Peptides against a protein of PDB entry 4DOW. Designs and how they scored, part 42

Target 1, 157 residues: chain A of PDB entry 4DOW
Amino acid sequence: TFSWVGRPLPNRKQFQQMYREICMKINDGSEIHIKVGQFVLIQGEDNKKPYVAKLIELFQNGAEVPPKKCARVQWFVRFLEIPVSKRHLLGRSPPAQEIFWYDCSDWDNKINVETIIGPVQVVALAPEEVIPVDQKSEETLFVKLSWNKKDFAPLPP

## One batch from the design tools (peptide; aimed at target 1 W75)

Design b2_p27_1_s2 (made by RFdiffusion4, then SolubleMPNN; from b2_p27_1, 12 letters changed)
Fold by OpenDDE base, seed 4:
Structure b2_p27_1_s2 (fold): chain B 157 residues (1-157), chain A 27 residues (1-27)
Amino acid sequence: as target 1 above (157 residues)
Amino acid sequence: SAEEERERLAKEEKERKEKGEKIREEE
């Protein structure tokens, strides 16, 4: 189950209550708190790895019936999510841990919080920095570049 | 399942944080 942590933030948007933090209660009774600004894994398609996103906003959408707990996200893409015909544009074979900032607006950046699997560590690296491939960093994802459906580019500031 | 994955990820994140804290404490 998902529940808001704290009271709503000051917001001018009608029918939307914004929050800083959400609590995910897992079946084993454990709780995971996720805050705006953190990175999360989002449920993918049946045979697809989870999507990666950065939480930008957490909000209760009162305009929907019934009201929905939602998040606005910045999407990232895995290399394998990039069309095969364009993967060569990277000029290298990326580690499995590398993700790319999705620099397009064609994807809906609103999600239901119920699609959140859990938090994930994402580290931004400079182009010259090496992505660790050891088991110690296996759970960490790394981003160096953006992808805008046409080409790869330096990571936005 | 999604729930199993949540549990796995939660556990791994906890372990990672604890390990990181331990390393910092040992430094």
Scores: peptide ipSAE 0.314, ipTM 0.710, DockQ to the pose 0.017
OpenDDE base, seeds 1, 2, 3, 5: peptide ipSAE 0.303, 0.310, 0.313, 0.306; ipTM 0.702, 0.719, 0.719, 0.710

Design b2_p27_1_s3 (made by RFdiffusion4, then SolubleMPNN; from b2_p27_1, 11 letters changed)
Fold by OpenDDE base, seed 5:
Structure b2_p27_1_s3 (fold): chain B 157 residues (1-157), chain A 27 residues (1-27)
Amino acid sequence: as target 1 above (157 residues)
Amino acid sequence: SAEEEREKLRKEEEERRKKGEKLREEE
């Protein structure tokens, strides 16, 4: 179950109520609060790892009937989501914790909040920095590069 | 059920994402 936290933010969009925070209730009755700017895991395909995204906006879409709780996101991609024919362009074998900033506009960046599994920690690193692989970091994802369907590049500013 | 609805929404999102990819490649 998802519910808005706080009052709607000032917004110019007629059919959208913007929010800063959403509350996710999980099965044990506990609550997880997720805010704009945080990273989340989104349910992926069957037998695949969840998608990773950064929350850019949280909004209720009043243009839909019934209104839907939605988010706009910046997508990230896992290495295994990159076409096999292009993976060699990275020039290395990335650790499982590495993700890439998706630098294309062809993906729909609107999601239903119900697809959110939960928050995740994403840390940006310089290319020369080593991804730490310890027990404490297993849940942390790291991003060094962007992917634009053609090549890998440094992270956008 | 709530779980079934969540799965439906996930599938709809996945299809929208895939559609976007195809449209970009056709341009």
Scores: peptide ipSAE 0.174, ipTM 0.700, DockQ to the pose 0.166
OpenDDE base, seeds 1, 2, 3, 4: peptide ipSAE 0.158, 0.166, 0.163, 0.150; ipTM 0.693, 0.696, 0.700, 0.684; seeds 3, 4 fail the geometry check

Design b2_p27_1_s4 (made by RFdiffusion4, then SolubleMPNN; from b2_p27_1, 17 letters changed)
Fold by OpenDDE base, seed 5:
Structure b2_p27_1_s4 (fold): chain B 157 residues (1-157), chain A 27 residues (1-27)
Amino acid sequence: as target 1 above (157 residues)
Amino acid sequence: SAAAERARLRAEAEKRREEGEKILKES
């Protein structure tokens, strides 16, 4: 169950009400609050690892019937999502915790909030910094580079 | 949908990875 937290933000967009925060109620009855700017895991295919995204906007889409709770996101990709023919461009075998900033606009950036599994911690690192592979960082993802479907590059400013 | 677009790419990448691993295993 998802519900908006707080008042809608001032907005000139017709049919869209924007919010800063949403509440996710999970099975045990506890509640998790997720805000714009945080990172989340998005439901993928069955028995597959979830997608990673940064929340850019939270909004109710009144153009749909019934209205849908939606988010606009910045996508990240896992190494396994990189084409096999391009993986060598990284020049190393990344740890499972490494993700890449998707530097393309060809994907739909709108999601339904119902696809959100939960929040996740994402830490940006410099290229020379080592990604820690221990129990403390097991739930943390790390990003050093962007991927633009052609090559790896430094993160966008 | 966003998920459908990502799913296609992931499925393709994983299939090619599995094929590569199979070739290496059988060689």
Scores: peptide ipSAE 0.160, ipTM 0.680, DockQ to the pose 0.035
OpenDDE base, seeds 1, 2, 3, 4: peptide ipSAE 0.156, 0.151, 0.154, 0.157; ipTM 0.659, 0.656, 0.661, 0.658

Design b2_p27_2 (made by RFdiffusion4)
Pose (drawn by RFdiffusion4):
Structure b2_p27_2 (pose): chain A 157 residues (1-157), chain P 27 residues (1-27)
Amino acid sequence: as target 1 above (157 residues)
Amino acid sequence: DYYEEEDEKRKKALEEAEERAEEEAEE
């Protein structure tokens, strides 16, 4: 379950209250803070890996009744979310930990916070950097490129 | 076409996850 932390940010959009942070309680019993700018795993279909997204906004949406806690995200896509016909354009076999900045506006970016599984560490690497492959049997995901429905390209500014 | 179909699946999956989380909160 989720709760807002502290006061809302200075108002921007009508019928919405924005927050920098959201508190998430687990059945391990503890509390975890997820902030705008951090990344989350978002529950998709049961037979697939979670979506990965960067939190760009956290908000209480008064336009829904009853009101809901929501997030706007910048999507990332996994390699398997890229059309099979386009995968060769990468020119290499990406590891499972590598993900792609999704640079397209076609998919809506609003989610209910209840779809959040939890925070995930996502790291930007230069194209020539190698993914560890280190230890921690890492839960970290790495991003080198964006995908725009057409081609792989550099990370945007 | 591919991304339209995937977007429909994505929206359905998000709605189903939301409904499950509401059902669990009601219990």

Design b2_p27_2_s2 (made by RFdiffusion4, then SolubleMPNN; from b2_p27_2, 13 letters changed)
Fold by OpenDDE base, seed 4:
Structure b2_p27_2_s2 (fold): chain B 157 residues (1-157), chain A 27 residues (1-27)
Amino acid sequence: as target 1 above (157 residues)
Amino acid sequence: SYYEELKKERQEALKRAEERARELAAK
């Protein structure tokens, strides 16, 4: 279950209440708080790895019936989501922990918070920095580049 | 196109995830 943390943030969007933080109650009974600006894993297909996204906004959409707890996100893509014909443009074989900033606006960036599996650590690295691939870093994802459907590029500023 | 399909796939996956979440929440 998900519940808002704190009071709604001031905003001018009609029928929307914005929040800074949301609380996830896990089956174990434990609670995890996720804030705007953090990264999350989002449930994908059962046979695929979860999607990765950065939370941009947390809001309750009162325009929908019933109201939905939503988030606006910045999508990331995994290497395997990139067309095979374009993967060579990376010029290297990325580690499994590498994700790419999706630099396009053609995807719907609104999600239901119920699709969130949990938080994840995403570390932005410069191109020259090495992505650590060890057991201690298994839960950490790394991003060096963006993908704009045409080519890889340095991360947005 | 590939990206259109990818977009659709993602949206459908998310939709299914929402449905699953609702089902799990239903007690």
Scores: peptide ipSAE 0.481, ipTM 0.880, DockQ to the pose 0.940
OpenDDE base, seeds 1, 2, 3, 5: peptide ipSAE 0.475, 0.475, 0.477, 0.474; ipTM 0.879, 0.879, 0.879, 0.878

Design b2_p27_3 (made by RFdiffusion4)
Pose (drawn by RFdiffusion4):
Structure b2_p27_3 (pose): chain A 157 residues (1-157), chain P 27 residues (1-27)
Amino acid sequence: as target 1 above (157 residues)
Amino acid sequence: SEWEEILERSEKYFEENLPYAQEKAEE
């Protein structure tokens, strides 16, 4: 379950209250803070890996009744979310830990915070950097490229 | 040390990228 932490950010949008941070309680019993700018795993279909998204806004949406806690995200896509016909354009076999900045506006970016599984560490690498492949049997995901429905391209600014 | 430098660069990039991602979401 989720709760807001502290005061809302200075108001921007009508009927919405924005927050920098959200508190998430687990059945391990503890509390975890997830901030705007951090990344989350978002529950998709049961037979697939979670979506990955960067939190760009956290908000209480008064336009829904009853009101809900929501997030706007920048999506990333997994390699399997890229059309099979386009995968060769990458020119390599990406590891499972590599993900792609999704640079397109066609998919909506608003989610209910209840779809959040939890935070995930996502790391930007230069194209020539190798993915560890280190130990921790890492839960970290790495991003080198964006995908725009057409081609793989550099990470935006 | 190299890994810590990558982490610091990556964190800085995502912090600077946040307004850009927000601007794009508003378009």

Design b2_p27_3_s1 (made by RFdiffusion4, then SolubleMPNN; from b2_p27_3, 15 letters changed)
Fold by OpenDDE base, seed 4:
Structure b2_p27_3_s1 (fold): chain B 157 residues (1-157), chain A 27 residues (1-27)
Amino acid sequence: as target 1 above (157 residues)
Amino acid sequence: SALEARLARSQAYYEAHLPYARAFADA
């Protein structure tokens, strides 16, 4: 179950109420609060790892019937989501924790919050910084580069 | 949207993957 936390933020969109935070109540009754700017895991396909995204906006879309709780996101891609034929462009074998900023506009960046399965920690690193892959860091994802369907590049500003 | 439809999964799927998400959240 998802519920808004706090009051709607001021906005000019007629059928949208913007929020800063959403509460996800899980099966054991505990609650997880997720805010704009944080990173989340989104439901993937069956037998596949979840997608990774940064929350840009949280909003209720009143234009839909019934109204839906939605989010706009910045997508990240896992290395295995990149076409096999282009993976060599990275020039290295990335650790499993590395993800890439998806630098394309061809993907819809609006999601239903019901597809969120939970928060995740994502850390941006400079190219020269080493991605820690030890047990202490295995729960954190790291991003150093962007992927624009053609090549890898430094992270956008 | 097409993406939302693609991402849509059953509650069972959500529950099955929640532990994974929690593991990352606790980092």
Scores: peptide ipSAE 0.072, ipTM 0.547, DockQ to the pose 0.024
OpenDDE base, seeds 1, 2, 3, 5: peptide ipSAE 0.022, 0.020, 0.020, 0.025; ipTM 0.427, 0.485, 0.566, 0.479; seeds 1, 5 fail the geometry check

Design b2_p27_3_s2 (made by RFdiffusion4, then SolubleMPNN; from b2_p27_3, 14 letters changed)
Fold by OpenDDE base, seed 5:
Structure b2_p27_3_s2 (fold): chain B 157 residues (1-157), chain A 27 residues (1-27)
Amino acid sequence: as target 1 above (157 residues)
Amino acid sequence: SKLEEILKRSKEYIEKALPYARAFNDK
């Protein structure tokens, strides 16, 4: 169950109400608050690992019938999402914790909030920084590079 | 870990429509 937290932000777009925060209620009754700017796991396809995304906007789309609670996201990709034939372009074997900024606009970046699984920690690193692989950093994902369907590159500004 | 718990919980979620679906090769 998802519900908006707080009042709609000012300067609303037509047929949209924008919010800063949403509340996710989990089966055990606990609640998790997720804000714009945070990173989340998004429901993947059957038997696939969840997608990773950064929340850019939270909004209720009144143009839909019925209205839907939605989010605009910046997508990330896991290494295993990279085509097999192009994985060698990375030039190294990445740790399981590494993800990549998706630098394309061909993917729909609007999601229904009901596809959000939960929050996740994502840390941006410089190319020369080592990704921690110890037990304490197990729950954290790291991003060094972008992927634009053709090659890896430094993170966008 | 927290991430592991979330990933495990994800398996219990009901399959939903994925208009954002993308090519995925876990091989």
Scores: peptide ipSAE 0.242, ipTM 0.757, DockQ to the pose 0.035
OpenDDE base, seeds 1, 2, 3, 4: peptide ipSAE 0.235, 0.177, 0.029, 0.094; ipTM 0.781, 0.744, 0.588, 0.755; seeds 2, 3 fail the geometry check

Design b2_p27_3_s3 (made by RFdiffusion4, then SolubleMPNN; from b2_p27_3, 12 letters changed)
Fold by OpenDDE base, seed 4:
Structure b2_p27_3_s3 (fold): chain B 157 residues (1-157), chain A 27 residues (1-27)
Amino acid sequence: as target 1 above (157 residues)
Amino acid sequence: SELEERLARSERYFAEHLPYARARNDA
């Protein structure tokens, strides 16, 4: 169950009400609040790890019937989401915690909030910085590079 | 901790390079 937190933000987008925060009620009865700007895990396909994305917008799409709670996101990709034939371009075996900034526009960046599993911590690193693998950072994902379907590139300074 | 420091830096980075949508009347 998802519900908006707070009043709609002032905007001029027709049929859309924008919000800063959404509340997700989990099966155990607990509630998680997710805000614009946070990173989230999104339900993936069967037998696949969840997708990773940064929330850019939270909005209710009134143009749909019934209205849908939606989010606009910036996608990140896991290494295993990259085509096998191109993984060698990284030149190394990334740790499981590494994700990549998806620098393409071919993916739909609109999602239904119901696909959100929960928040996740993502840390941007410089290329020379080492991704920690200790228990303390086990739940944290790290991004050092972008992926544009052709090659990997360092994140802008 | 180092992680906390990196997190703080990262938050600033993403705020700058990947800003989120705000209310149009934000100050």
Scores: peptide ipSAE 0.603, ipTM 0.866, DockQ to the pose 0.320
OpenDDE base, seeds 1, 2, 3, 5: peptide ipSAE 0.597, 0.601, 0.595, 0.601; ipTM 0.861, 0.865, 0.862, 0.866; seed 1 fails the geometry check

Design b2_p27_3_s4 (made by RFdiffusion4, then SolubleMPNN; from b2_p27_3, 12 letters changed)
Fold by OpenDDE base, seed 2:
Structure b2_p27_3_s4 (fold): chain B 157 residues (1-157), chain A 27 residues (1-27)
Amino acid sequence: as target 1 above (157 residues)
Amino acid sequence: SALEERLARSEAYWEAALPYARERADK
């Protein structure tokens, strides 16, 4: 169950009410608050790991009947989501914790909040920094580069 | 810790990158 937290933000979009925060109620009855700017895991396809996304906007889509709770996201891709034929362009074997900023516009960046599994920590690193592999960082994802379907590149400023 | 320091730098980056991400998301 998802519910808005706080009052709608001022905006000029006719069919959208924007919010800063949403509450996710999980099975045990506890609540997790997720805010714009945080990273989340999104339900993946069968037999695939969840997608990783950064929440850019939280909004209620009034153009739909009934209105839907939605989010606009910045997508990140796992190494295994990159075509096999292009993985060599990275020039190294990344650890499982590394993901990449998806720098393409071909993916729909609008999601239903119901597809959110939960929050996740994503840490931006410089290319020369080593990804820690200790137990404390096991659930933390790291990003050093962007992927634009053609090549790997530095992270955007 | 080293991780804590990295987290701080990372947060600074994400804050700086947010306007860029917003602009891209609106296209």
Scores: peptide ipSAE 0.645, ipTM 0.923, DockQ to the pose 0.792
OpenDDE base, seeds 1, 3, 4, 5: peptide ipSAE 0.645, 0.644, 0.645, 0.645; ipTM 0.923, 0.922, 0.923, 0.923

Design b2_p27_4 (made by RFdiffusion4)
Pose (drawn by RFdiffusion4):
Structure b2_p27_4 (pose): chain A 157 residues (1-157), chain P 27 residues (1-27)
Amino acid sequence: as target 1 above (157 residues)
Amino acid sequence: SHEEELKEEFAKLPYWGPPDTDALREG
């Protein structure tokens, strides 16, 4: 379950209250803070890996009744979310930890916070950097490229 | 060629498609 932490950010959108941070309680019993700018795993279909997204806004949406806690995200896509016909354009076999900045506006970016599984560490690498492959049997995901429905390209600014 | 090999390799993998944004919004 989720609760807001502290005061809302200075108001921007009508009927919405924005927050920098959200508190998530687990059945391990503890509390974890997830902030705007951090990444989350978002529950998708039961037979697939979670979606990955960067939190770009956290908000209480008064336009829904009853009101809900929501997030706007920047999507990432997994390799398997890229059309099979386009995968060769990458020119390599990406590891499972590599993900792609999704640079397209066609998918809606608003989610209910209850779809959040939890935070995930996502790291930007230069194209020539190698993914560890280190130890921690890492839960970290790495991003080198964006995908725009047409081609792989550099990470945006 | 390298491109043909990649096409053969990646053809063995599934395609998941776009997310269900309505379901995610509803939660």

Design b2_p27_4_s1 (made by RFdiffusion4, then SolubleMPNN; from b2_p27_4, 10 letters changed)
Fold by OpenDDE base, seed 2:
Structure b2_p27_4_s1 (fold): chain B 157 residues (1-157), chain A 27 residues (1-27)
Amino acid sequence: as target 1 above (157 residues)
Amino acid sequence: SELEKLKEEYSKLPYWGDPDTEKLYKG
């Protein structure tokens, strides 16, 4: 169950009410608050790992019938989601916890908040920084590069 | 919860050098 936290932001778009924060109620009765700018895991297809995204906007979409609680996101992509034929372009073997900023517009960046599984920690690293891989209990994801379906590149500003 | 399940999953993420990792990324 999802509910808005706080008052709507000033109107900016037709048929939309924007918010800064949303509350997610989970099975054990606890609540998790998620804000714009945080990273989340999005439910993927069956037998696939969840997607990773950064929340850009939270909004009630009044244009839909019935109205839905939605989010606009910046997608990240896992190495395994990159076509096999292009993985060599990275020039190295990444750890499983590395993700890439998806720098393309071909993916729909609007989601239903109901697909949010929960928050996740994503840390941006400089190109020269080493991703720690010695701790199996590490839950943090790391991003160093972007992927635009053609090549890997430094992160966008 | 689903979040707890995921945390458990991510705690077991493979790293390069692990045979399972090689299988996943080179397979």
Scores: peptide ipSAE 0.120, ipTM 0.547, DockQ to the pose 0.030
OpenDDE base, seeds 1, 3, 4, 5: peptide ipSAE 0.020, 0.028, 0.027, 0.028; ipTM 0.402, 0.513, 0.415, 0.491

Design b2_p27_4_s2 (made by RFdiffusion4, then SolubleMPNN; from b2_p27_4, 12 letters changed)
Fold by OpenDDE base, seed 3:
Structure b2_p27_4_s2 (fold): chain B 157 residues (1-157), chain A 27 residues (1-27)
Amino acid sequence: as target 1 above (157 residues)
Amino acid sequence: SELEALKEFYSKLPYYGDPDTEKLYKG
């Protein structure tokens, strides 16, 4: 179960109430709060591993009947989601913890909040920084580069 | 639960060369 936390934020978007935070209630009755700007895992399709996304907006979509709780996200891609023919462009074999900022607009960036599995830690690193692959950081994902379907590039501002 | 599923996911992160993972993301 998902519910909004706090009052709607001021905005002028028609049929849309924006929020800063959402509450995710799990089976044992405990609650997890997720805010705009945090990273989450999104349910995959066809038994695929979950997608990684950054929450950009949380909003109630009043244009639908009944209204739905939605989010706008910035997608990330895993190395193995990149076409085989273009993986060589990275010039290295990335660790399993590395993900890439998806710098394309061809993906629908609006999701139903019910597809959120939970929060995940994502750390942005400079190109020269080494990605730690020890057990201490095994639950942390790291991003150094963007992927725009043509090549890898430095992270956007 | 979702948290249990998340924990399971962390224990099975995708890695290069995994045939099963490769098949899932092929396309």
Scores: peptide ipSAE 0.289, ipTM 0.726, DockQ to the pose 0.068
OpenDDE base, seeds 1, 2, 4, 5: peptide ipSAE 0.055, 0.232, 0.210, 0.116; ipTM 0.533, 0.722, 0.681, 0.506; seed 1 fails the geometry check

Design b2_p27_4_s3 (made by RFdiffusion4, then SolubleMPNN; from b2_p27_4, 11 letters changed)
Fold by OpenDDE base, seed 5:
Structure b2_p27_4_s3 (fold): chain B 157 residues (1-157), chain A 27 residues (1-27)
Amino acid sequence: as target 1 above (157 residues)
Amino acid sequence: SALEALKEYYAKLPEWGDPDTEKLYKG
């Protein structure tokens, strides 16, 4: 179950109410609060391959009946989502924790909040920085580069 | 968990130096 936290932010978008935070109630009754700017795992075609995304906006779409709780996201891509023919462009074997900033606009960046599985920690690193493999970072994903369907590049500003 | 599933997915990536890795990065 998802519910808005706080009052809607002032905006001039018709049929939309924007929020800063949403509450996700999980099975054990506990609640997880997720804010704009945080990273989440999104349900994919199956629950074995979740997508990674950064929350950019949280909004209720009042144009739909019933209104839908939605989010606008910045997508990240898994290495295995990159075409086989292009993977060589990375020039190295990425560790299991590495993801890539998806620098494309071909995929819809609007999601239903119900597809959010939960929060995840994503840390941006400089290309020369080493991805830690210790227990403290076991649940952390790391991003060094972007992928734009043509090549890998430094992260966008 | 979803994170565990993601880790498992990434674990399927071949390691550097493996023949499968070479195939991936040949071009």
Scores: peptide ipSAE 0.116, ipTM 0.585, DockQ to the pose 0.034
OpenDDE base, seeds 1, 2, 3, 4: peptide ipSAE 0.024, 0.193, 0.110, 0.081; ipTM 0.372, 0.704, 0.584, 0.567; seeds 1, 2, 3 fail the geometry check

Design b2_p27_4_s4 (made by RFdiffusion4, then SolubleMPNN; from b2_p27_4, 9 letters changed)
Fold by OpenDDE base, seed 3:
Parts: structure tokens; C-alpha cells; sequence
Structure b2_p27_4_s4 (fold): chain B 157 residues (1-157), chain A 27 residues (1-27)
């Protein structure tokens, strides 16, 4: 289950109460707190790796009946989520840990928080920095570039 | 694993992704 942490933040959006933090309660009774600005794994298609997203907003959506706990996210894409015909544009074979900032608006960026699987570590790197490929860092994802469905580009500021 | 258990539990939840997932994976 999911529950809000703290008091609602001031905002001007109709039918929305915004929050900084949400609590995810796991079956064993333990709790995981996730804050705006953190990265999370989102439930994806069956037999596929979870989607990666950065939490931009956490809000109670009062426009729905019943109200739903939602998040607005910035999507990232894995290399294998890029169309086969476009993968050659990267010019290299990326390590499995590399993801890309999705610079498009065709994906719905409002999610139900119930689709959050858990937090994940994402590290932004400069183009010249090497992605460590070892067992110690296998749980960490790295981003160097954006993808806009046409080509790869440097990360947005 | 814990992740696998979570995936199974949330399999009935809404799916988020590209508008045309079939096209995406087929190229």
C-alpha cells in the first residue's frame, strides 16, 4: 500500500494536493520512503525489464472518482527499448547499465503510484566518463545522453 | 526474488509505455 508522508505542499493546481514524499509498505511490513527527485522502477510489459523514471511530482488526484495517488515523471529508456532500426545511431554497444533521457512527450508522464516497484540509483555522467561494468555497480544505472526518437544528444541541462 | 514477486503482484495494474509497443520492439 501507499500513503502520503508529511503535509500537502502549497500549489495552485485545481483538484491536486501535492506532496514531497510517499511511503510504500511492503508485504513483510517494512516501509520504503520515496521522495520527489528520486528515481524509481515502474512496472512494464510482461517479460520486460521495468521502466525507469525520475519522480517530478507526487500528488493526490482529486479529479478522479475515487481520488488516486499519482506521480508525474521524467521517463528514461533502456537501449533495448529503442527501435531496432535506430539503435545503430548510438555508434557503440552500450553496457547494460546505460539508460537514456527520453526527450519526447508521446509517453504519458502521469502514473499511478501503485505501478512503482521500488527505488533505483541513477547516476548522470559526462560523455568522457566511463561506465563501471562490475558486479559492485550492477544495480546502478547510468545516463550520458538523451533520446528524442530521431537521434541521441547530450543530456539536457 | 523480491523484484519478481512485486512484478507478479502488479501485473494487473495499468501499463505505461510507448503508444505502439509492438512497433517499438519489432523495428
Amino acid sequence: as target 1 above (157 residues)
Amino acid sequence: SELEKLKEEYSKLPYYGPPDTKKLYEG
Scores: peptide ipSAE 0.066, ipTM 0.636, DockQ to the pose 0.065
OpenDDE base, seeds 1, 2, 4, 5: peptide ipSAE 0.053, 0.050, 0.027, 0.065; ipTM 0.621, 0.609, 0.482, 0.632; seed 5 fails the geometry check

Design b2_p27_5 (made by RFdiffusion4)
Pose (drawn by RFdiffusion4):
Structure b2_p27_5 (pose): chain A 157 residues (1-157), chain P 27 residues (1-27)
Amino acid sequence: as target 1 above (157 residues)
Amino acid sequence: SEEQEEIDEEFNEAREKRMEEIEEEEE
């Protein structure tokens, strides 16, 4: 379950209250803070890996009744979310830890916070950097490129 | 392409299904 942490950010949108941070309680019993700018795993279909997204806004949406806690995200896509016909354009076999900045506005970016599984560490690498492949049997995901429905391209600014 | 459209539909349908599940649990 989720609760807001502290005061809302200075108001921007009507009927919404924005927050920098959200508190998530687990059945391990503890509390974890997830902040705007951090990444989350978002529950998709039961037979697939979670979506990955960067939190760009956290908000209480008064336009829904009853009101809900929501997030706007920048999507990433997994390699399997890229059309099979386009996968060769990458020119290599990406590891499962590599993901892609989704640079397209066609998919809506608003989610209910209850779809959040939890935070995930996502790291930007230069194209020539190699993914560890280190130890921690890492839960970290790495991003080198964006995908725009057409081609792989550099990470935006 | 048709393949891209299928992916876009599956992505949106999965999000709608999760919203419906959350609503049913809240009820």

Design b2_p27_5_s1 (made by RFdiffusion4, then SolubleMPNN; from b2_p27_5, 15 letters changed)
Fold by OpenDDE base, seed 4:
Structure b2_p27_5_s1 (fold): chain B 157 residues (1-157), chain A 27 residues (1-27)
Amino acid sequence: as target 1 above (157 residues)
Amino acid sequence: SEELEEIFKKIEEDFKNNEKKIEEEEK
């Protein structure tokens, strides 16, 4: 169950009400609040390999019938989502917790909030910074580079 | 959460298995 937290933000978009925060009620009855700017895991067809995204906007789309709670996201890709033929372009073997900023527009960046599995911690690192692979960081993802389907590049500013 | 932990474990395992497979194919 998802519910909006707070009042709608002022916006000029017709049929859309924007919010800063959404409440996710989990099966055990606990509630998790997720805000714009946070990172989330999104359920795909393969539940074992969720998508990673940063929440850019939270909005209710009133143009749809019935209205839907949606989010606009910035996608990230896991290394295994990159075509095998292109993986060598990284020049190194990344740890499993490394993700990449998806710098393409071919993916729909609108999602239904109901596909959100939960929040996840993502830390942006400079190229020279070492990705920590320790027990404390098991549930933390790290991003150093972008991927644009052609090559890897430094993160967008 | 336990669910997230399980997901991360699976991701890690898949990655390790994939790396091993690639290394074996490169031999």
Scores: peptide ipSAE 0.237, ipTM 0.723, DockQ to the pose 0.023
OpenDDE base, seeds 1, 2, 3, 5: peptide ipSAE 0.117, 0.097, 0.130, 0.061; ipTM 0.649, 0.649, 0.662, 0.520

